Peptides against a protein of PDB entry 5JXT. Designs and how they scored, part 44

Target 1, 319 residues: chain A of PDB entry 5JXT
Amino acid sequence: SLLPKKEINVYIGMSEMQVKWYQKILEKDIDAVNGAGGKRESKTRLLNIVMQLRKCCNHPYLFEGAEPGPPYTTDEHLIYNAGKMVVLDKLLKRIQKQGSRVLIFSQMSRLLDILEDYCVFRGYKYCRIDGSTAHEDRIAAIDEYNKPGSDKFIFLLTTRAGGLGINLTTADIVILYDSDWNPQADLQAMDRAHRIGQTKQVVVYRFVTDNAIEEKVLERAAQKLRLDQLVIQQGRAQVAAKAAANKDELLSMIQHGAEKVFQTKGAFGTMAEKGSQLDDDDIDAILQAGETRTKELNARYEKLGIDDLQKFTSESAYE

## One batch from the design tools (peptide; made by RFdiffusion4, then SolubleMPNN)

Design b1_p12_5_s3 (from b1_p12_5, 5 letters changed)
Fold by OpenDDE base, seed 5:
Structure b1_p12_5_s3 (fold): chain B 319 residues (1-319), chain A 12 residues (1-12)
Amino acid sequence: as target 1 above (319 residues)
Amino acid sequence: ALPGGFEERRRA
């Protein structure tokens, strides 16, 4: 029988560089962030801020002039300048020692480019698929990864490209480096490893930047997922969960943690205390705290009815 | 360290 997947949200502090870039993004559009832009501030402007903040949460090198150089090098700075990379680097060492194989999903192909550089730097053998990968190359990458005795440890995937019907049951660990706005896209990604033919316990690690916009992206995704589940269970096909955030919701998401980010002069949380020098006990503490917060998050939404969930989700166009 | 960075590859 297929074991149920274990999902853990991994809450990760920003690096000092991420805090500086996060501040810079907010400061550039401070009038928008403060809601001072009034009726003239387009939903498009807020969506752009959200996308820049999400890039920052992923890796600061997604911005021009963030990478140190010239000379440009691939080195430890690629890791310590992003909280998610610090945790990923420790977690992958543990996963490899356990004899597991891992799928890493992101929404951002440019983040996969950073992860390729990281894989080369660490000597991790990998496969890659994104939205630009030709059909033949996609088949070849899947076959190479799934091959009996494959030396490919990591599969790098964009969530949408990875979501297209493939079987990756030769992996037992899934890392969602970021979250889709549609929780079904993330579920479809997880279900590439969590399918018939899987022989191991599938564990899903969802990376979430703590005290940042990604907490609100996660909350919204959890709420939408619960709503979708209740709609399916009640046979109420018409409750298409509202895909698009409204302006006020986007503003609230942008404002979340912004004050604390502006007050912060260094890194956040464990990144401030330990930086890149996280040990195995620090990782265990992060995972345990993440498991607790995951249970608390789920328990909040499990108690809500359809009507309560609909009030917090921006308007579903019921077609 | 490996020669070349993400910034150089982004410009290519």
Scores: peptide ipSAE 0.424, ipTM 0.919, DockQ to the pose 0.650
Fold by OpenDDE base, seed 3:
Structure b1_p12_5_s3 (fold): chain B 319 residues (1-319), chain A 12 residues (1-12)
Amino acid sequence: as target 1 above (319 residues)
Amino acid sequence: ALPGGFEERRRA
């Protein structure tokens, strides 16, 4: 029988470089961030800020002129300048040592480009599929990864391209490097490894930048998932959750953690204390804290009814 | 270190 998947949110502090870029993004549109635009503020402007903040949470090199150089090099700076890369680098070493194989999903093909550079730098053999991958190349990549005795350790996928019905049960670890606004897209990605033919316990690590917009993206995704479940259970197909956040929801998401980001000199959390020098105990502590916060998040939404889940609860924005 | 960076590949 297929074992239930274990899902753990991994809460990761921003690097010093991420904090600096996150501040710059907020400062550039400070009037919009403060809600000073009022009724004239476009939803499109707020969505753009959200997208820039999500890029920052993924990797600062997603911005032009962020990478140090010239001369440009692929080196340890690719890792220590992004909290998610620091944690990923340690997790992948552990995963490999355990004889596991890993799927890494992102919403951003440009982040997969960074992950390719990282794989080359660390000597990890990988496959890649995104939305631009030709059908034949996609088949070839899947077959190469799934081949008995394949030397491919990592599969890099965009969440949407990976969601397209493929079988990757030769991997037992799934890393969601970022989250989709639609939790069903992430579930469909996980189901590439968590499917008939899987022989191992599937573990899903969902990376979440702590004290940043990604916490609110995750909360909104969890809320939507619970709402979708309740709608199915009650047979009330008409309660289509408004999939798109309103302006006030987007503003609340942008404002989440912004004050603390402005007050922060350097990195956040474990990134401030250890930076790239995380050991196995630091990783275990991050995973344990993540498992606790994951249970708390799920328990919060399990108690809510359909009417409560239709309202974006901003209450947690000030704690 | 490997020669070339992400920024360089962005410009290519």
Scores: peptide ipSAE 0.446, ipTM 0.926, DockQ to the pose 0.667
Fold by OpenDDE base, seed 2:
Structure b1_p12_5_s3 (fold): chain B 319 residues (1-319), chain A 12 residues (1-12)
Amino acid sequence: as target 1 above (319 residues)
Amino acid sequence: ALPGGFEERRRA
């Protein structure tokens, strides 16, 4: 029988470089961030801010002029300049030692380019599929990854590239490096490893930048997932239509953690305390804290009815 | 260190 998957949100502090870039993004559009744009503030402008903040949460090198140089090098700076990379680097070492194999999903093909550089730098053998990958090359990459005795440790994928029917049950670990706005896309990604033919316990690590927009992306995705479940259970097909965030929701998401980011000098949380020098105990503490917060998040949405889930209660904007 | 950075590859 297929074992239930374990899902753990991994809450990760920003690096010093991420904090600096996050501040710059907010400062560039400070009037929009403060809601001073009023009714005339375009939803498109807010969506652009959201996308820049999400890029920052993934890796600061997604911005021009963020990478240190010249001379430009692939080195430890690729890791320590992004909180997610610091945690990823430690997790991958553990995963490899356990004899596990890993799928890494992102929404951003350019982040996969960074992850390729990282894989080459660490000597990890990998496969890659994104939206631009030709059909034949996709099949070849899947077959190379799934073959008996494959030396490919990592599969890099864009969350939506996988299409219907890809089996990756030769991996038992799934890392969602970022979250889709549609929780069903992330579920479909997890289901690449969590299918008939899986013999191991599938573990899903969802990376979430702490005190940043990604917490609100996650909350919105969890809310939508619960709403979709309740709509199906209650036969109320009409409710599914509000898939797109409104302006006020986007503004609330942008404002989340912004004040603390402006006040912060240096890195956040465990990244401030330990930086790139995370040990195995620090990783265990992050995973344990993540498991607790995951249970709390799930418990929050499980208690809500359809009417509550239709309201974006920004209660956390007043604390 | 490997020669070349992500920034250089993005410009190519």
Scores: peptide ipSAE 0.457, ipTM 0.929, DockQ to the pose 0.632
Fold by OpenDDE base, seed 1:
Structure b1_p12_5_s3 (fold): chain B 319 residues (1-319), chain A 12 residues (1-12)
Amino acid sequence: as target 1 above (319 residues)
Amino acid sequence: ALPGGFEERRRA
């Protein structure tokens, strides 16, 4: 029988460079961030801020002029300038040593470009699929990855392109580098490895930037998932329609952790203490803390009714 | 270190 998948949220501090860029994004639109525009603030402007903050949480090199140079190089700076890359780099070494194979999902094709540079730099053999990949090339990449005795360790996928009914049961580890606003898209991505033909325990690591907008994205996705489940169970199809965040919800998400970010002169959490020098014990501590917070988050939403789940709560489960 | 960065590849 297929074993149940284990999902763990991995909460990761920002690097010093990410903190500086996160501050810069907030400062550029400080009046909007402070709610000074009030009811007149454009929803489109708030959505743009949200998108820039999510890019920062993924990697600062997604911005023009963030990469150090000239001369431009692919080196350790690609890793230590993003908290998620520092954790990924240590986690992949462990996964490889265990004889596992890994799917890495992102919403951002440009992040997959960074991950390709990383794979080349570390000597990891990989496959890639995104939304621009031709159908024939997609089939070829899947077949190469799934081939008996394949030396391809990593499969890089955009969540939407990877969600399209493919079988990747030759991998047992899934990393969600970022999250979709629709939790069903992430579930569909996990189900590429967690399917008939899987022989191992599937483990899903969901990366979440701590003290940042991604915590609120995660909370909103968990809330939506529970609401969708209750609507299906109760036969109340009409309730699902209010999925889009309003302006006040977006503003609350942007403001989450912003004060602490402005007060921070360096990196956050374990990134401030050790940076790229994380050891195996530090990774175990991060994973254990993540497992605890994941259980707490799930337990919060399991007890809520439909009426509670329809209200956006500004209160963080992490406050 | 490898020659070339992400920014150079983004401009190509």
Scores: peptide ipSAE 0.433, ipTM 0.922, DockQ to the pose 0.630

Design b1_p12_5_s4 (from b1_p12_5, 6 letters changed)
Fold by OpenDDE base, seed 3:
Structure b1_p12_5_s4 (fold): chain B 319 residues (1-319), chain A 12 residues (1-12)
Amino acid sequence: as target 1 above (319 residues)
Amino acid sequence: PLPGGFEERQRL
């Protein structure tokens, strides 16, 4: 029988470089961040801020002129300048030592390019599929990854390209490096490993930048998932249509953790204490804290009805 | 260190 997948949100502090870039993004559009634009502030401008903040949470090198150089090099700076990379680097060593194989999903093809550089730098053998991958190359990559005795440890995928009906049951670990606004896209990604033919316990690690916009992206995705489940259960197909964040929701998401980010000198959490020097005990502590917060998050939304889930998008702005 | 950065490879 297929074992139920274990899902753990991994809450990760920003690096010092991420904090600096996150501050810079907020400062550049401070009037929009403070809601001072009033009715004239476009939803498009707020969506652009959201996208820049999500890029920052993924990796600061997604911004032009962020990478240190010249001379430009691939080195430890690629890892320590992003909290997610620090955790990923330690987690992948553990996963490999356990004889597991891993799917890494992102929304951003340019983040997969960073992950390719990382794989080359660490000597990890990988496959890649994104939205630009030709059909033939996609088949070849899947077959190369799934072959008996494959030396490919990592599969790098964009969430949407990886969601398209492929079987990757030769992997037992899934890392969602970022989250889709649509929780169904992430579920479809997980279901590439969590499918008939899987023989191991599938574990899903969802990376979430702590005290940043990604917590609100995750909360919104969890709300939507619960709403979708309740709509299916109640036969009320009409309720699903309010999926697009309003202006006030986008402002609340942008403002989340912003004050603490402005007050922070250096990195956040474990990144401030240890930086790239995380040990196995630090990873265990991060995973245990993540498992607790994941249970709490799920328990919050399991108690809500359809009407509560539709209203809750307005009240969580002030706690 | 490997020669070449992420930004340089994105320009190629």
Scores: peptide ipSAE 0.370, ipTM 0.892, DockQ to the pose 0.602
Fold by OpenDDE base, seed 2:
Structure b1_p12_5_s4 (fold): chain B 319 residues (1-319), chain A 12 residues (1-12)
Amino acid sequence: as target 1 above (319 residues)
Amino acid sequence: PLPGGFEERQRL
């Protein structure tokens, strides 16, 4: 029988470099961040800010001139300059020691390029698929990963490319490096490992940058998922249509944690305390805290009705 | 360290 998947949100502090870049993104558009653009502020401008902040949460090297150099090198700086990479690096080492195999999903193909550099640097054997991968190369990569006795430890996928009905049940760990705005895309990604033919307990780690826009992306995705479930259960198909964030929602998401980011000198949370020197106990503490916060998040949305879930999209703009 | 950075590889 297929075991239920275990899902854990892993809340990760920004590195010092991420904090500096997050501040620069907010400062560049400070009038829009403060809501001073009023009704004339374009939804496109707010969406652009959201996308830059999400890039920062993933890795600062997604910005031109962020990478330290010259000389330019692939080294430990690729890891310690991004909180998610610090946690990923420790987690992958544990996963490998357990004899597990891992799918890593991202929305950003350029983040997969960073993860390829990381895999080469650490000596991890991997496969890759994104939206540009030819159909034949995609089949070849899947077959190479799934073959009996495959030496491929990691599969790097864009969430949407990985969602296309493929079977990856030869992996038992799923890392969502970032979240889709559509929770169904992430579920479809998880279902590549959590499917008929899986023999192990599937564990899903969802990376979430703490005190940043990604918490609000996650909350919105969880709210939408619950709303979609309730609409299906109640036969009210018409309610699902408000899928696009409004301007006020986007502004609230951009403002989330911005004050604390401006006040912060250095890194956040465990990244400030330990930096790149996370041990196995620090990882266990992060995972335990994440499991608690995941239960709390789920419990918050499970208690809400359709009318409550529809109101929260309007009222969270005024507190 | 490996020679070359992420940004340099993205420009090729």
Scores: peptide ipSAE 0.357, ipTM 0.888, DockQ to the pose 0.608
Fold by OpenDDE base, seed 1:
Structure b1_p12_5_s4 (fold): chain B 319 residues (1-319), chain A 12 residues (1-12)
Amino acid sequence: as target 1 above (319 residues)
Amino acid sequence: PLPGGFEERQRL
């Protein structure tokens, strides 16, 4: 029998460089962030701010002129300048030592380019598929990864490219480096490893930048998933239409943690205390805290009805 | 360290 997948949200503090870039993004559009444009503020402008903040949560080198140099090098700075990379680097060592194999999903192909540089720098053998990968090259990459005795440890995928019905049951670990606005896209990505032919316990690690926009992206995705489940169960198809964030919801998401980010000098949480010097005990503490917060998050939505979920999406626009 | 940065490889 296929074992149920274990899902853990891994809450990760920003590096000092991420905090500086997050501040810079908010400051550049401070009037929009403060709601000074009111109802006249462009939804497109707010969506752009959200996208820049999500890029910052992934890696600061996604911005032009962020990478340190000259001289330009691939080195430890690629890791310590992003909280997610610090956790990923420690987690991958543990996963490899356990004899597991890992799928890493992102929404951003340019983040996969950073992860390729990281894999080369650490000597990890990998495969890659994104939205630009030709059909033949996609088949070849899947076959190379799934080959009996394959030396490929990591598969790098965009979430959308991974959604295309492929079987990757030769991996037992899934890392969602970022989240889709549609929780069904992430579920489809997990189902590449969590499928008939899997012999191991599948574990899914969802990376979430703490005290940032990504917490609100996660909450919104969890609300949507619960709403979709209840609509299917109750046969009420009309409720699904409110899927697009309004301006007030986008503004609330942008404002989440912004004050604390402006007050912060340096990094957040374990990134401030340990930075790249995280040990195995620090990783265990992060995973345990993440498992607790994941259970608490799920428990909030399991009790909500359709009407409560519709109210909560309206009330969370005023907090 | 490896020579070349992420931004340099994205411009090629």
Scores: peptide ipSAE 0.368, ipTM 0.890, DockQ to the pose 0.595
Fold by OpenDDE base, seed 5:
Structure b1_p12_5_s4 (fold): chain B 319 residues (1-319), chain A 12 residues (1-12)
Amino acid sequence: as target 1 above (319 residues)
Amino acid sequence: PLPGGFEERQRL
């Protein structure tokens, strides 16, 4: 029988470079961030801020002039300048040592380009699929990864391209490097490994930047998922897909952690204390704290009824 | 270190 998947949110502090770029994003639009733009502030402007903050949470090199150089090099700076990369680098070493194989999902093809550079730098053999991958190349990549005795350790996928009905049960670890606004897209990604033919316990690590916008993206996705589950369970076909995050919700998400980001000099949390020197005990502590916070998050939404969940759900970010 | 940065490869 297929074992239930284990899902753990991994809460990760920003690097010093991420804090600096996160501050710079907020400062560029400080009037909008403070709500001073009034009724004239466009929802589009707030959505653009949200997208820049999510890029920062993924990797600062997604911004022009963030990469150190000249000379431009692929080196340890690619890892230590992003909290998620520091945790990923330690976690992948552990996963490989365990004889596991891993799917890494992101919303951002440009982040997969960074992860390719990382794979080459670490000597990890990988496959890649995104939304631009030709159908034939997609089949070839899947077949190469799934081959008996395949030396491909990592599969890099965009969440939506990876969600399209493929079987990747030759992997047992799933890393969601970022989250979709639609929790069903992330579930579909997980179900590429967690499917008939899987022989191992599937473990899903969801990376979440702590004290940043990604916590609010996660909370919103968890709330939507619980609502979808209750709607299915109660046979209520027409919970009207409530409209996109309103301006006030987007503003609240942008403001989350902003004060602490402005007050912070250097990195956050374990990234400030240890940075790239994270050991196996630090990773175990992060995973244990993540498992606790994941249970608390789920327990918060499990107590809510449909009407309570509907007050906070704005579904339409991806219709 | 490997020669070439991420930003340079994004311009190609």
Scores: peptide ipSAE 0.368, ipTM 0.891, DockQ to the pose 0.600

Design b1_p12_6_s1 (from b1_p12_6 with S1L K12R)
Fold by OpenDDE base, seed 4:
Structure b1_p12_6_s1 (fold): chain B 319 residues (1-319), chain A 12 residues (1-12)
Amino acid sequence: as target 1 above (319 residues)
Amino acid sequence: LETRPSYAERWR
């Protein structure tokens, strides 16, 4: 029988470079961030800020002028300048030692470019599929990954490309490097490994930048997922969960952690304490804390009714 | 270490 998947949110602090770039993004549009634009603030402008902040949470090298150089090289700086890369680097070593194989999903094809360079740098054999990958090349990559005795450890996928009904049950670990606004896209990605034919316990690690916009992205996705589940269970007509965030929701998401980011000198959390020098105990602590916070998050939404889940209640996260 | 284009250059 297929074992239930284990899902763990992995809460990760920003690197010093990420904090600097996160500040810079907020400062560039400070009036919009403070809500000073009022009714005149463009939803498109807020969506752009959200996108830039999410890019920052993924990797600062997604911005021109963040990468150190010239000369430009693939080296340890690729890892230590992004909190998610630091955790990924340690986690992949553990996963490999366990004899597991891993799918890494992102919303951002450019992040996959960074992850390819990282894989080459670490000597990890990988496959890649994104939205631009030709159909034949997708088949070839899947077959190469799934073949008996495949030496491919990592499969890099964009979440949407990975959602296309493919079978990747030869992997037992799923890393969601970032989250989709649509929780169903992430579920579909997980279901590439967690399906009939899987023989191992599937573990899903969802990377979430702590004290940043990604916590609100996660919360919103969890609310939507729970709402969708309740609507299905109750047989109620499609409560059109307002699919798109309103301006106030976007503003609230942008503002989340912004003050703390402005006050922070250096990195956040474990990244401030240890930087790239995480050991196995640090990873265990991060995973344990993540498991606890994941349970707490789920428990919050399980208690909420349909009416509560329809409200973007910033308050329900603090009660 | 081999030098490469920056990510910014790669994505232009």
Scores: peptide ipSAE 0.726, ipTM 0.971, DockQ to the pose 0.652
Fold by OpenDDE base, seed 1:
Structure b1_p12_6_s1 (fold): chain B 319 residues (1-319), chain A 12 residues (1-12)
Amino acid sequence: as target 1 above (319 residues)
Amino acid sequence: LETRPSYAERWR
């Protein structure tokens, strides 16, 4: 029988470069961030801010002028300038030593370009699929990854392209480098490894930038997932889960952690203390803290009814 | 180290 998957949110601090770019994004639209635009602020402007903040949480090199150079090189700076890359780099070494194989999902194809350069730099053999990959090339990549004795350690996928019913049960580890607004897209990605034919315990690591927009993206996705489950269980088809955040919800999400980001000189959390010098004990501490916070997050939404889950509570924005 | 185009140049 298929074993239940283990899901762990991995909460990661921003690098110094990420903090600097996160500040710049907020400063460019400071009036919108402070809610000074009121009812006149366009939803499109707020969605653009959210998109830029999510890019920053993934990697600062997604912005023009963030990459050091010229000359431009692939080196250790590709890792230490992004908190998620620092954790990924240590986690992949552990996964490889365990004899596991890993799927890495992202919403951003440009992040996969950075991850390809990283794989080459570390000597990790990989496959890639995104939205632009031709059908024949997708089949070839899947077959190359799944073949008996495949030397491909990593499969890089965009979440939606990887969600297309493919079988990747030859991997037992799933890393969600970022989260979809729709929790069903992430579940479909996990189900590439967690399906009939899997012989190992599937472990899912969900990367979440701490004290940033991504915590609110995660909370909203968890809320939606619970609401969808309750609607199915209660047969209340009429509860259209409000698919789109309102302006006040978007503002609350943008404001989350913003004050602390403005007050921060340098990096956040473990990135400030150790940066790229994380050891195995530091990774264990991050994973243990993540497992605790994951249980707390799930427990919060399991107690809520349909009416409570339909209300976006703004109260958590200032804690 | 081998020099390359920037990511910004690659994505234009």
Scores: peptide ipSAE 0.717, ipTM 0.969, DockQ to the pose 0.663
Fold by OpenDDE base, seed 5:
Structure b1_p12_6_s1 (fold): chain B 319 residues (1-319), chain A 12 residues (1-12)
Amino acid sequence: as target 1 above (319 residues)
Amino acid sequence: LETRPSYAERWR
């Protein structure tokens, strides 16, 4: 029988470089961030800010001029300049020691380029699929990963490309490096490992930058998922979950944690305390805290009805 | 350490 998957949100602080770039993104559009643009502020501008903030949460090297150099090198700076990479680097060592194999999903193909360089740097053997991967190369990568005795430890995938019905049950760990706006895309990604033919407990780690835009992306995804479930259960086919955030929702998401980010001179949260010096006990503490916060988040949305779930409630984070 | 193009250069 297929065991239920375990899902854990892993809340991660920004590195000092991420804080600096997060501040720069907000400062560049400070009038929009403060809501001073009023009715004239375009939804497109707010969506662009959200996209830049999400890029920052993934890796600062997604921005021109963030990478140290010249000379440009693949070295430890690739890891310590992104909070998610610091946690990933420790977590992958543990996963490998356990004899597990891992799928890593992202929305951003350029992040997969960074992750490829990281895999080479750490000596991790990997496969890759994204939206540009030819059909034949996609089949070859899947077959290479799934073959008996495969030495491929990691599969790097874009969430949408990886979601297309493929079987990756030879992996038992799933890392969502970032989240899709549609929670169903993330579920489809998880279902590549969590399906018929899986023999192990599937564990899903969802990386979430703490005190940043990604917490609100996560909350919105959880809200939408619960709404989709209730609509299916109640047979209310016409309650199309409002797929796109409105301007006020986007502004609220952008403003979340912005004040604290502006007040921060160094790294944030978990990265401020130990940074790259995270040990196994620190990882256990992060995972335990994440498991608790995941249960709390789910419990908040389980109590809400359809009408409540149709409202963007910023306050549901504080009750 | 081996030198490489920047990510910005790679993505142009």
Scores: peptide ipSAE 0.726, ipTM 0.970, DockQ to the pose 0.660
Fold by OpenDDE base, seed 2:
Structure b1_p12_6_s1 (fold): chain B 319 residues (1-319), chain A 12 residues (1-12)
Amino acid sequence: as target 1 above (319 residues)
Amino acid sequence: LETRPSYAERWR
């Protein structure tokens, strides 16, 4: 029988460079961030801020002028300038030592470009599929990854490309480098490894930038998933459709952790203390804390009814 | 170390 997948949110502090760029994004649109635009603030403007903040949480080199140089090189700076890369680098080393194989999903094809350069830099053999990959090349990449005795350790995928019903049960680890707004897209990505033909315990690591917008993206996704489940169970099909974030929800998400980000002069959390020098104990601590917070998050939403889950008020997250 | 285009240059 297929073992239940283990899902762990991995809460990761921003690097110093990420904090600086996160501050810069907020400062550029400070009036919108402070809610000074009120009812007149464009939903499109808020969505753009959200997208820039999510880019920052993934990697600062997604912004022009963030990468150090010229000359531009692939080196350790590719890792230590992004909290998620620091954790990924240590986690992949552990995964490889365990004899596991890993799927890495992102919403951002440009992040996969950074991850390819990282794979080459670390000497990891990989496959890649994104939205632009031709059908024949997708088949070839899947077959190359799944073949008996494949030397391919990593499969890099956009979450949407992973949604295409492909079988990747030759991997037992899934890393969601970022989260989709639609929790079903992430579930569909996980189901590439967690499917009939899997012989190992599937473990899913969801990377979440701590004290940033990604926590609110995760909370919203968890809320939506629970709502969708309850609607299906209760036969109330009409309720699920209204889950688009309103302007007040977007503003609350943008404001989450913003004050602490403005007060921070360096990196966050373990990134401030250890930077790129995370050891195995630091990784274990991050994973243990993540497992605890994941259980707490799930327990919070399991107790809520449909009416509570429909009221996305900023206040209901504090009771 | 081998020099390369910046990511910004690569994505233009």
Scores: peptide ipSAE 0.711, ipTM 0.969, DockQ to the pose 0.653

